Peptides against a protein of PDB entry 4J2C. Designs and how they scored, part 57

Target 1, 107 residues: chain A of PDB entry 4J2C
Amino acid sequence: MEDPFFVVKGEVQKAVNTAQGLFQRWTELLQDPSTATREEIDWTTNELRNNLRSIEWDLEDLDETISIVEANPRKFNLDATELSIRKAFITSTRQVVRDMKDQMSTS

## One batch from the design tools (peptide; made by RFdiffusion4, then SolubleMPNN)

Design b2_p19_3_s4 (from b2_p19_3, 10 letters changed)
Fold by OpenDDE base, seed 3:
Structure b2_p19_3_s4 (fold): chain B 107 residues (1-107), chain A 19 residues (1-19)
Amino acid sequence: as target 1 above (107 residues)
Amino acid sequence: SELEKRYEEIFEKWYKRLL
């Protein structure tokens, strides 16, 4: 079966971009309560959490694929450079998600 | 192997969602 990593990466990146937009709106709503409705706050918060959860789920699967490849690198057609790229993507994306979650939990 | 099967299982899961 063809490796769908590139497509999955794209979907994760889209979810990250969506989450960042929602996070920005979430921040704006909390900074100026006079312009915010409870409905929009709740909708934004829920959509943001859903996107973050989706990203984390994909990152877990991506991380597992990396772990499997590293357990038997000769069996899988991935060189060290490609593995490094994939690992870096997971690490950086986890950091972005963590930063948003940390700010949400301390608000 | 079990790891190879799991690897393909993850791929299939992704394909079902993305296609």
Scores: peptide ipSAE 0.623, ipTM 0.929, DockQ to the pose 0.765
Fold by OpenDDE base, seed 2:
Structure b2_p19_3_s4 (fold): chain B 107 residues (1-107), chain A 19 residues (1-19)
Amino acid sequence: as target 1 above (107 residues)
Amino acid sequence: SELEKRYEEIFEKWYKRLL
């Protein structure tokens, strides 16, 4: 079957953008409690965590596909450039998620 | 192979979600 990686990548990127927006709102709410309700804080926090978890789940699957390809590179129709792009995407996305999670855990 | 099967399994999962 056709490789759906490109579509999955797009979905992950969309989730990252959503998470970043939620993260920004999360920081705003915590920086000025006078403008924030407990309900909005809780909702934002929950949505943010859910988005981050979703991203991490997809990254695990993406990472596994990379591992499988690397175990037998001649079997799969992926050149070195494409493989590098996929690996870089996973690495950079994990870093973005990690940064947000680290800031949330310290707040 | 098992790895190839897993590879396809991941693809199937993605397709199922994205359709």
Scores: peptide ipSAE 0.621, ipTM 0.928, DockQ to the pose 0.771
Fold by OpenDDE base, seed 1:
Structure b2_p19_3_s4 (fold): chain B 107 residues (1-107), chain A 19 residues (1-19)
Amino acid sequence: as target 1 above (107 residues)
Amino acid sequence: SELEKRYEEIFEKWYKRLL
């Protein structure tokens, strides 16, 4: 089966961009209650959490594929460079998600 | 192997969502 990693990566990146937009709106709504409705706050919060959860789910699967490849690299068609790129993507994306979650949990 | 099977399983899951 053809490796769909690059497609999944693209979807994760889109979800990250969406989450970042929602996060920005979330912060704006909480910083200026006079311009916010409870319904928008709730909607934004829920959409943000849903996106973050989706990203985390994909990252778990991506991380597992990396672990499998590293367990038996000779049986998988991935060079060191590609593996490094994939690992870096997972690490950096997790950090972005964690930063948003940390700020949400303290509010 | 079981790991290879799991690897393919993840791919299939992705394809099911993406196609």
Scores: peptide ipSAE 0.624, ipTM 0.928, DockQ to the pose 0.767
Fold by OpenDDE base, seed 5:
Structure b2_p19_3_s4 (fold): chain B 107 residues (1-107), chain A 19 residues (1-19)
Amino acid sequence: as target 1 above (107 residues)
Amino acid sequence: SELEKRYEEIFEKWYKRLL
């Protein structure tokens, strides 16, 4: 079976982009309540949370694959460069998600 | 091994969703 990591990475990146857009709108709605309907606030908040949850779910699986490879690298067809790329992607994506979640939790 | 099996399981899960 071919490694589908690159496809998953693409899906995560799409979800990140979507979340960033939703987060921006979420921020705008909260900054000017007079322009915000309850329906849009709720929709935006829920969509944002759903996207973030989706990302986190994939990151958990991605992180587990990294852990498995690192536990027994000779059994898997990944070189050091690819492993580093994957680890960096997970780390940076987690940071992006954490930043949004932190801001949402302080609202 | 169990780790190898888990690795493949994750891949299969991804394939079910993405393909």
Scores: peptide ipSAE 0.627, ipTM 0.929, DockQ to the pose 0.759

Design b2_p19_4_s1 (from b2_p19_4, 12 letters changed)
Fold by OpenDDE base, seed 1:
Structure b2_p19_4_s1 (fold): chain B 107 residues (1-107), chain A 19 residues (1-19)
Amino acid sequence: as target 1 above (107 residues)
Amino acid sequence: MEKKREELRKKLREFYYSP
């Protein structure tokens, strides 16, 4: 069985890009009400929140896999560089999500 | 999309959480 980590990582990256697009639109809609419909605002907000929630869930799962690997190094045989890359991805992605959530909560 | 995510989560569990 192939290690599915990189596949999930790729899907998370795509989800982040989607969320960033939704976030930009969300900002535009709220900044200029004359160009916004209530329907689009509600849809964008809902899609954005759902997307961010999914990303956070996936990051938790990915983070847990790191703990498992560290507890069983011989089983998975990952080198330090690969492990560092995985950790960095989770950390940086969480920050990106947090920044969007913070801006939404203060609007 | 959610179905795909569910399948990937399943694969993660099978790969990392199975003895």
Scores: peptide ipSAE 0.608, ipTM 0.921, DockQ to the pose 0.820
Fold by OpenDDE base, seed 3:
Structure b2_p19_4_s1 (fold): chain B 107 residues (1-107), chain A 19 residues (1-19)
Amino acid sequence: as target 1 above (107 residues)
Amino acid sequence: MEKKREELRKKLREFYYSP
């Protein structure tokens, strides 16, 4: 069985890209009320929040796998470089999500 | 895409928690 981490990582990145698109639209709608309907604002907001929540859930799962690997290094035989890449992905992605959430909560 | 996400979560569990 192949390690599914990189597949999940790829799907998380796709979800982040989707969220960033929704976030951009959300920002545009709020910046120009004359072209924004309440329905689109609500839809965009809800879709964005749902996507961010899903990303956070996936990141928790990915983070858990790292803990498992670190607790059982001989079972998985991952080198330090690979482990660092995985950790960096989770850290940076969490930051991207946090930034969007922070901006949504302040507007 | 929820079905796909669920499948991937299942794969993670199977790979990392299997003895």
Scores: peptide ipSAE 0.606, ipTM 0.920, DockQ to the pose 0.778
Fold by OpenDDE base, seed 5:
Structure b2_p19_4_s1 (fold): chain B 107 residues (1-107), chain A 19 residues (1-19)
Amino acid sequence: as target 1 above (107 residues)
Amino acid sequence: MEKKREELRKKLREFYYSP
């Protein structure tokens, strides 16, 4: 069986890109209400929040896999470099999500 | 997309928790 980590990683990356686009539109709509309908504001806000929550969920699953690998080194035999890359991805992606959430909470 | 996510989560569980 192929290690599905990188597949999930790829899907998370795509979700982040989608969220960033939604966040940009969300910002634009709130900056100039005259260009926005309530329907678009609501849709954009909900889609953005749903995407962010989905990403956080996937990151939690990915983070758990790292703990499993570290607890069972003989079974998976992953080198330190690969583990470092996986950890870095989770950390940096969580930061990106947190930054968007922080900006939404201050609006 | 959610169905795909569910399948991927299933694969993660199968790969990492399998004996």
Scores: peptide ipSAE 0.605, ipTM 0.920, DockQ to the pose 0.810
Fold by OpenDDE base, seed 4:
Structure b2_p19_4_s1 (fold): chain B 107 residues (1-107), chain A 19 residues (1-19)
Amino acid sequence: as target 1 above (107 residues)
Amino acid sequence: MEKKREELRKKLREFYYSP
């Protein structure tokens, strides 16, 4: 069986891109109310929050896999560089999500 | 999307928690 980590990583990256697009629209709607309906604001806000929550969930799963690998090194035999890349992805992606959430919480 | 996500979660569980 092939390691599904990279597949999930790819889906998370796609979700991040989607969230960033929604976040941009969310910002635009709040900055110029004349271009916004309450319905679009609510939809965008909900979609954005749902996307962010999904990303966070996937990141938790990915983070757990790293813990499992580190606890069972002989079973998985992953290169240290590969593990570093995986950890960096999770850390940086969490930061991206946090930045958006922080801005949303102050609106 | 949720179906795909659930399938991927299942694959993660199968790969990383398999004996």
Scores: peptide ipSAE 0.607, ipTM 0.921, DockQ to the pose 0.778; fails the geometry check

Design b2_p19_4_s2 (from b2_p19_4, 11 letters changed)
Fold by OpenDDE base, seed 3:
Structure b2_p19_4_s2 (fold): chain B 107 residues (1-107), chain A 19 residues (1-19)
Amino acid sequence: as target 1 above (107 residues)
Amino acid sequence: MEEEREEARKKLREFYYSP
């Protein structure tokens, strides 16, 4: 069986791209109220928050797999470099999500 | 995309949580 970590990683990356697109639209709508409706703002906001929540959920699962691997190194035989890349992905992606959430909460 | 995510999560559980 292939290690599905990179599959989930790919799904997270796709979700991040989607969220970033929604975030951009969200920003545009709030910056120019004359071209925005309350309905579109609400829809965009909800879709964005749902995407961010999904990403956070997947990151928690990915983070847990790292803990499992570190607790059972002989079972998985992951290269140290690969493990570092996985950790870095989770850390950086969490930061991207946090930045969007922070901007949404202060707007 | 949710269907794909569910399948991926299922595989993740099978791979990492199997005894």
Scores: peptide ipSAE 0.536, ipTM 0.901, DockQ to the pose 0.838
Fold by OpenDDE base, seed 5:
Structure b2_p19_4_s2 (fold): chain B 107 residues (1-107), chain A 19 residues (1-19)
Amino acid sequence: as target 1 above (107 residues)
Amino acid sequence: MEEEREEARKKLREFYYSP
C-alpha cells in the first residue's frame, strides 16, 4: 500500500492556498468598510475560519503519524531525512495558520 | 473537497493505525 501521508499533505497545501486567498479578501474588506457588505464580510470570515480549522485538524493527524512511525520504526522503515521533511512541513504550516489567526484576532 | 479529504484521512488511518 502506498503511504498516504503525501496525499493528506497535498490536501493541506490546497487548503492553505484557499485560506490565503480568503485572508487577502478579508483584509481588503476590512480596509475599506464603505465598499464591503456585511454579508461578504461574514461569509469570508466564516470560510476562512473553517479552512484554518480544517488545516489544523489535518496537521494533528499528520503529526500523529510521525509519532506512530517513530514508535514503530521496523514497521515503516522511514529514514531520518523523510521524517525531518514531514516535521518541517507541519511546523511551517502551523506557523502560517497561526500568523493568519493572530492577525484576525487583532482586527 | 471535503469528500477527498475524508478519503485521504481514511487511508491515513488504515495505513498508520492498522496492525
Scores: peptide ipSAE 0.538, ipTM 0.902, DockQ to the pose 0.845
Fold by OpenDDE base, seed 2:
Structure b2_p19_4_s2 (fold): chain B 107 residues (1-107), chain A 19 residues (1-19)
Amino acid sequence: as target 1 above (107 residues)
Amino acid sequence: MEEEREEARKKLREFYYSP
């Protein structure tokens, strides 16, 4: 079987892009209340939160795979460069998610 | 998108968690 890490990575990236779009709209709605309805604010907020939680879930799964690989290197035979790339993706994506969550929490 | 995500997660489990 082909390593599906990149497939999940791709799905996470898609979800991040979706979340960023929702976050942009969320920001716009809060900046100009005259163009915002309560319904859209609530919908956007909920959709954004759901997307972010989904991303976090997938990142946890991806992070676990790294632990599995490191615990059983013979089975997977991944070099340090590949592992570094995977770890960097998880770290950077978590930061992107955290930044959005922080702004939502403190706004 | 959700279906694709579920399939991807399924494959992930099969690849990494199977003995």
Scores: peptide ipSAE 0.536, ipTM 0.901, DockQ to the pose 0.857
Fold by OpenDDE base, seed 1:
Structure b2_p19_4_s2 (fold): chain B 107 residues (1-107), chain A 19 residues (1-19)
Amino acid sequence: as target 1 above (107 residues)
Amino acid sequence: MEEEREEARKKLREFYYSP
């Protein structure tokens, strides 16, 4: 069986792109109230929050797999470089999500 | 996309949590 880590990683990346689009729209709506309805603001906000939540959940799963690999190195046979790449992806993606969440909470 | 996520999670669980 092929390692499915990259599959989930890819799905997370897609979700991040979607969230960034929603976040951009969210920002635009709040910056120009004349073009924004409460309904669209609420919809965009909810969609964004849901997407971010999904990303965070997937990142938790990915993070757990890293722990499993580190606890069972012979079983999975991943080198240090690959593990570093995986950890970096999780860390950087969490930061992207946190930045959006922080901006939403302060608006 | 949700279906894809579900499938991906299934594969992840199968690969990493199997004995």
Scores: peptide ipSAE 0.538, ipTM 0.902, DockQ to the pose 0.863

Design b2_p19_4_s3 (from b2_p19_4, 10 letters changed)
Fold by OpenDDE base, seed 1:
Structure b2_p19_4_s3 (fold): chain B 107 residues (1-107), chain A 19 residues (1-19)
Amino acid sequence: as target 1 above (107 residues)
Amino acid sequence: SSKEREELRKKLHEFYYSP
């Protein structure tokens, strides 16, 4: 069996791109009330929140796999560079999600 | 998409949690 980490990573990246698009629309709707309906605001907000929660869940799963690999290095044969890339992805993606959540909570 | 997501989670579990 091939390591599915990179596949899940790719799906998370797609979800982040989707969330960023929703976040941009969310910002536009709130900045110009004359062009915004409550229905679209609610829809965009809900879709964005759902997407962010999904990303966070996937990041937790990916983070757990790193712990498993570090506890069983001989089983998985991942070098330090690969582990660093995986950790960096999780850290940076969590920050992106956090930034969007912070802006939503302060609106 | 949800089906694909579930399959990926299953593969992740099988790969990392199998004895």
Scores: peptide ipSAE 0.545, ipTM 0.904, DockQ to the pose 0.878
Fold by OpenDDE base, seed 4:
Structure b2_p19_4_s3 (fold): chain B 107 residues (1-107), chain A 19 residues (1-19)
Amino acid sequence: as target 1 above (107 residues)
Amino acid sequence: SSKEREELRKKLHEFYYSP
């Protein structure tokens, strides 16, 4: 069976790109209320929040797999470099999500 | 999609939690 980690990683990356687009639109809507409808603001806000929560959930699942691999190294045959890359992805992605959430919470 | 997401999560579980 092929390791599905990279597939989920790819889906998370796509979700991050989507969230960044939604975040940009969210910012634009709030910067110019004259061009924004309440419906679009609400839709964008909800879509963004839902997407961010989904990403966070996926990152938790991915993070858990790392713990499993570290507890069973021979079963998965992953070297330290691969694990480092996976950990770095989770850490950096969490930071990207956190940055967007922080800006949303202060608006 | 939601269906794809569910399948991927299922595969993660099967791969990493299988005996």
Scores: peptide ipSAE 0.544, ipTM 0.904, DockQ to the pose 0.865; fails the geometry check
Fold by OpenDDE base, seed 3:
Structure b2_p19_4_s3 (fold): chain B 107 residues (1-107), chain A 19 residues (1-19)
Amino acid sequence: as target 1 above (107 residues)
Amino acid sequence: SSKEREELRKKLHEFYYSP
């Protein structure tokens, strides 16, 4: 069986791109009230939050897999470089999500 | 899709938690 980590990683990356698009629209709507309706703001906000929550959930799953690998190194036989890449992805992606959430909470 | 997510999560579980 092929390691599905990179597949999920790819899906998370796509979700991040989607969230960033929604975040950009969210920002635009709030910055230009003349072109924004409450309905679109609410929809965009909800979609964005849902996407971010999904990403966070996936990151938790991915993070758990790293713990499993580190606890069973011979079973999975991943090299240090691969593990570092996986860890870095989770860390950086969490930061991206956090940044969007922080900006949303301060608006 | 939701089905795709479900299958991917299932694969993660199978790969990492199966003996």
Scores: peptide ipSAE 0.542, ipTM 0.903, DockQ to the pose 0.862
Fold by OpenDDE base, seed 5:
Structure b2_p19_4_s3 (fold): chain B 107 residues (1-107), chain A 19 residues (1-19)
Amino acid sequence: as target 1 above (107 residues)
Amino acid sequence: SSKEREELRKKLHEFYYSP
């Protein structure tokens, strides 16, 4: 069986791109109310929040796999470089999500 | 999709939690 980590990673990356697009639109809508309907604002806000929550959920699953690997090094035999890359991905992606959430909470 | 996500989660579980 092939390690599905990279597949999930790819899906998370796609979700991040989607969220960033929604975030940009969200920003535009709030900056110029004359160009925005309440319906679009609500839709965009909801979609964005849902995407961010989905990403956070996936990151938790990915983070758990790292814990399992570290607890069972002989079973998975991952080198330090790959493990570092996986950890870095989770950390950096969490930061991206956090930044968007912080801006949403203050606007 | 939701179905795809579920399948991926199952694969993660199978790969990492299988003895």
Scores: peptide ipSAE 0.545, ipTM 0.905, DockQ to the pose 0.835; fails the geometry check

Design b2_p19_4_s4 (from b2_p19_4, 12 letters changed)
Fold by OpenDDE base, seed 3:
Structure b2_p19_4_s4 (fold): chain B 107 residues (1-107), chain A 19 residues (1-19)
Amino acid sequence: as target 1 above (107 residues)
Amino acid sequence: MEKEREELRKKLKEFYYSP
């Protein structure tokens, strides 16, 4: 069985791109109310929040796998570079999600 | 997308928690 981490990582990256698109639309709608309907704002907001929540869930799962690997290094035999890349991905992605959430909460 | 995510979560569990 192959390690599914990179597959999940790829899906998270896609989800982040989708969320960023929704976030951009969300900001556009709020910046120009004359071109926005309440229905579109609500839909965009809900879709964005749902996507962000899903990403956070996946990141928690990925973070857990790192803990498992670190607790059982001989079982998985990952090199330090790969482990660092995985950790960096989770850290940076969490920051991207947090930034969007922070902007949404202050609007 | 949820079905795919659930499948991937299952794969993670199987790979990382298997004896």
Scores: peptide ipSAE 0.571, ipTM 0.910, DockQ to the pose 0.783; fails the geometry check
Fold by OpenDDE base, seed 5:
Structure b2_p19_4_s4 (fold): chain B 107 residues (1-107), chain A 19 residues (1-19)
Amino acid sequence: as target 1 above (107 residues)
Amino acid sequence: MEKEREELRKKLKEFYYSP
């Protein structure tokens, strides 16, 4: 069986790109209320929050796999470099999500 | 999208939690 980690990683990356697009639109809508409808604001806000939540959920699952691998080195035989890359992805992606959430909470 | 996520989560579980 193929390790599904990279597949999930890819989907998370796509979700991040989607969230970033939604975040940009969210910012634009709030910057000029005269050009924004309540419907679009609500939709964009909801979609953005849902996407961010989904990403966080997936990251938790990915992070858990790291712990499993480290606890069972003989079973998976992943080298330190690959583990570092996986950890870095989770850390950096969490930061991206956090930054967007922080900006939303201060608006 | 959610259905795909569910399937991927299942794959993760099968791969990482199976004996």
Scores: peptide ipSAE 0.572, ipTM 0.910, DockQ to the pose 0.788
Fold by OpenDDE base, seed 2:
Structure b2_p19_4_s4 (fold): chain B 107 residues (1-107), chain A 19 residues (1-19)
Amino acid sequence: as target 1 above (107 residues)
Amino acid sequence: MEKEREELRKKLKEFYYSP
């Protein structure tokens, strides 16, 4: 069986792109109330929050796999470089999500 | 999308938690 980590990673990246699109729209709606309906603001906000939550969930799963690999190095035989890449992806993606969440909470 | 995520979660579980 092939390691599905990279597949999940790819899907998380797609989800981040989707969230960033929603975030952009969210920002635009708040910047120009004349172009915004309450319905669209609410929809965009909810969709964005849902997407971010899903991403966070997937990142937790990915982070858990790293813990498993580190606890069972013989089983998975991943080198330090690949582990570093995986960890960096999780860390950087969490930061991207956090930045969006922080802006949403302060607006 | 949600169904796909569920399948991927299952794959992660299968790969990383299988003996």
Scores: peptide ipSAE 0.577, ipTM 0.911, DockQ to the pose 0.786; fails the geometry check
Fold by OpenDDE base, seed 4:
Structure b2_p19_4_s4 (fold): chain B 107 residues (1-107), chain A 19 residues (1-19)
Amino acid sequence: as target 1 above (107 residues)
Amino acid sequence: MEKEREELRKKLKEFYYSP
């Protein structure tokens, strides 16, 4: 079968974009309460949290695959450049998620 | 979306944990 890593990576990227949109709306709702209903605030907050948790879960799975590849290099035959790209994606995406979570926890 | 994620998780497991 084909390596599903890139498919999951793509889905995570889409989820990040969705989360960023939700985060922007979340910020707008909190900045101007006159334009916000409690229902939308709750919905946006919950959807954002759920998306972030899903992303974190997927990143853990992706990170585990890297460990497996590094433990079995001959089996998967991935070069250092590809592994570096995969690691960089996980690291940078975790940072994006962390930044949103940090802002949510302080508001 | 959750169903799709679960299927992708299964594919990851099948690919990377297969003997």
Scores: peptide ipSAE 0.574, ipTM 0.911, DockQ to the pose 0.758; fails the geometry check

Design b2_p19_5_s1 (from b2_p19_5, 7 letters changed)
Fold by OpenDDE base, seed 5:
Structure b2_p19_5_s1 (fold): chain B 107 residues (1-107), chain A 19 residues (1-19)
Amino acid sequence: as target 1 above (107 residues)
Amino acid sequence: SEEERKENREKLRKFYYDP
């Protein structure tokens, strides 16, 4: 069986790219209200928040898998380098999400 | 999609929690 970690990782990466695009549009809409409709602002805001929550959920699941692997090293036989890469992905992605959320909360 | 996410979560469960 293929390790589904990479499937979920790929989906998270796509969601991050989508969120970044939505965040950019969100920023533009709020910077110049004359170019924005309430409908687009609401849609963009909701889509962005939904994407961010989705990412956070998947990251939680991925993070749990790491704990499982570390608790059962003989079963999975993952080397330290691979585990480090997985951890780094989760950490860095959480930071990206946090940065966007922080900027949204200050606007 | 939510269905895709559900499937992915199930795959994770089967791979990591099941022997």
Scores: peptide ipSAE 0.565, ipTM 0.919, DockQ to the pose 0.744; fails the geometry check
Fold by OpenDDE base, seed 4:
Structure b2_p19_5_s1 (fold): chain B 107 residues (1-107), chain A 19 residues (1-19)
Amino acid sequence: as target 1 above (107 residues)
Amino acid sequence: SEEERKENREKLRKFYYDP
């Protein structure tokens, strides 16, 4: 069986791209009310929040796998470089999500 | 999709938790 980490990583990255698009639209709608309907604002806001929550959930699952690997290094045979890359992905992605959430909470 | 996420979570479980 292939390591599913990268499958989930890929899905997280896709979700991040989607969220960034939604965030951009969300920003545009709030900056120019003349181009915005309440329906689109609500839809965009909800979709964005749902997407961000999904990302956060997947990141928790990915983060847990790292703990498992570190507790069982012989079983998985992942070197420090690979683990570092995985950790960096989780950390950087969490930051991206946090930045969007912080901006949403101030509006 | 939610179905895909569920499948992926199951794959993670099987790969990382099962002997």
Scores: peptide ipSAE 0.567, ipTM 0.919, DockQ to the pose 0.787; fails the geometry check
Fold by OpenDDE base, seed 3:
Structure b2_p19_5_s1 (fold): chain B 107 residues (1-107), chain A 19 residues (1-19)
Amino acid sequence: as target 1 above (107 residues)
Amino acid sequence: SEEERKENREKLRKFYYDP
């Protein structure tokens, strides 16, 4: 069986890209109320929040796998470089999500 | 999709928790 970590990583990255697009639209709608309907604002906001929540869930699962690997290094035989890449992905992605959430909560 | 996410979670479970 192949390690599914990077499959999930890829799906998370796709979700991040989707969220970033929704976030951009969300920002545009709020910046120009004359062209924004409440329906589109609500839809965009809800879709964005749902995507962010999904990403956070997947990141928790990925983070758990890292803990498992670190607790059982000989079972998985991952080198330090790969482990660092995995950790960096989770850290950076969490930051991206946090930044969007922070901006949404302040507006 | 939610189905894909469920499948991915299951893959992670099987790979990392399978003794």
Scores: peptide ipSAE 0.564, ipTM 0.919, DockQ to the pose 0.769
Fold by OpenDDE base, seed 1:
Structure b2_p19_5_s1 (fold): chain B 107 residues (1-107), chain A 19 residues (1-19)
Amino acid sequence: as target 1 above (107 residues)
Amino acid sequence: SEEERKENREKLRKFYYDP
């Protein structure tokens, strides 16, 4: 079967973009209450948290696959460049998620 | 979707944990 890593990676990337949009709206709603309804605030907050949680879960799964590959290099035969790209994706994406979570927790 | 995520997790499991 085909390596599903890139499929999950793609879904994570889409989820990040969605979360960033929700985060921007979340910020706007809280900065100008006159333009916000309680319904939209609650919906946006809930969707954002759910998206971030899902991203973190997927990143954990992707990170574990890297550990498996490193423990069994001959089985998967990934070159160093590909492995580096995968690691960098996880690291950078975790940082993006962390930044949003930090701002939400301090609001 | 949650269903899609479930499917993706299953794919990862089958590919990476299959002996």
Scores: peptide ipSAE 0.567, ipTM 0.919, DockQ to the pose 0.769

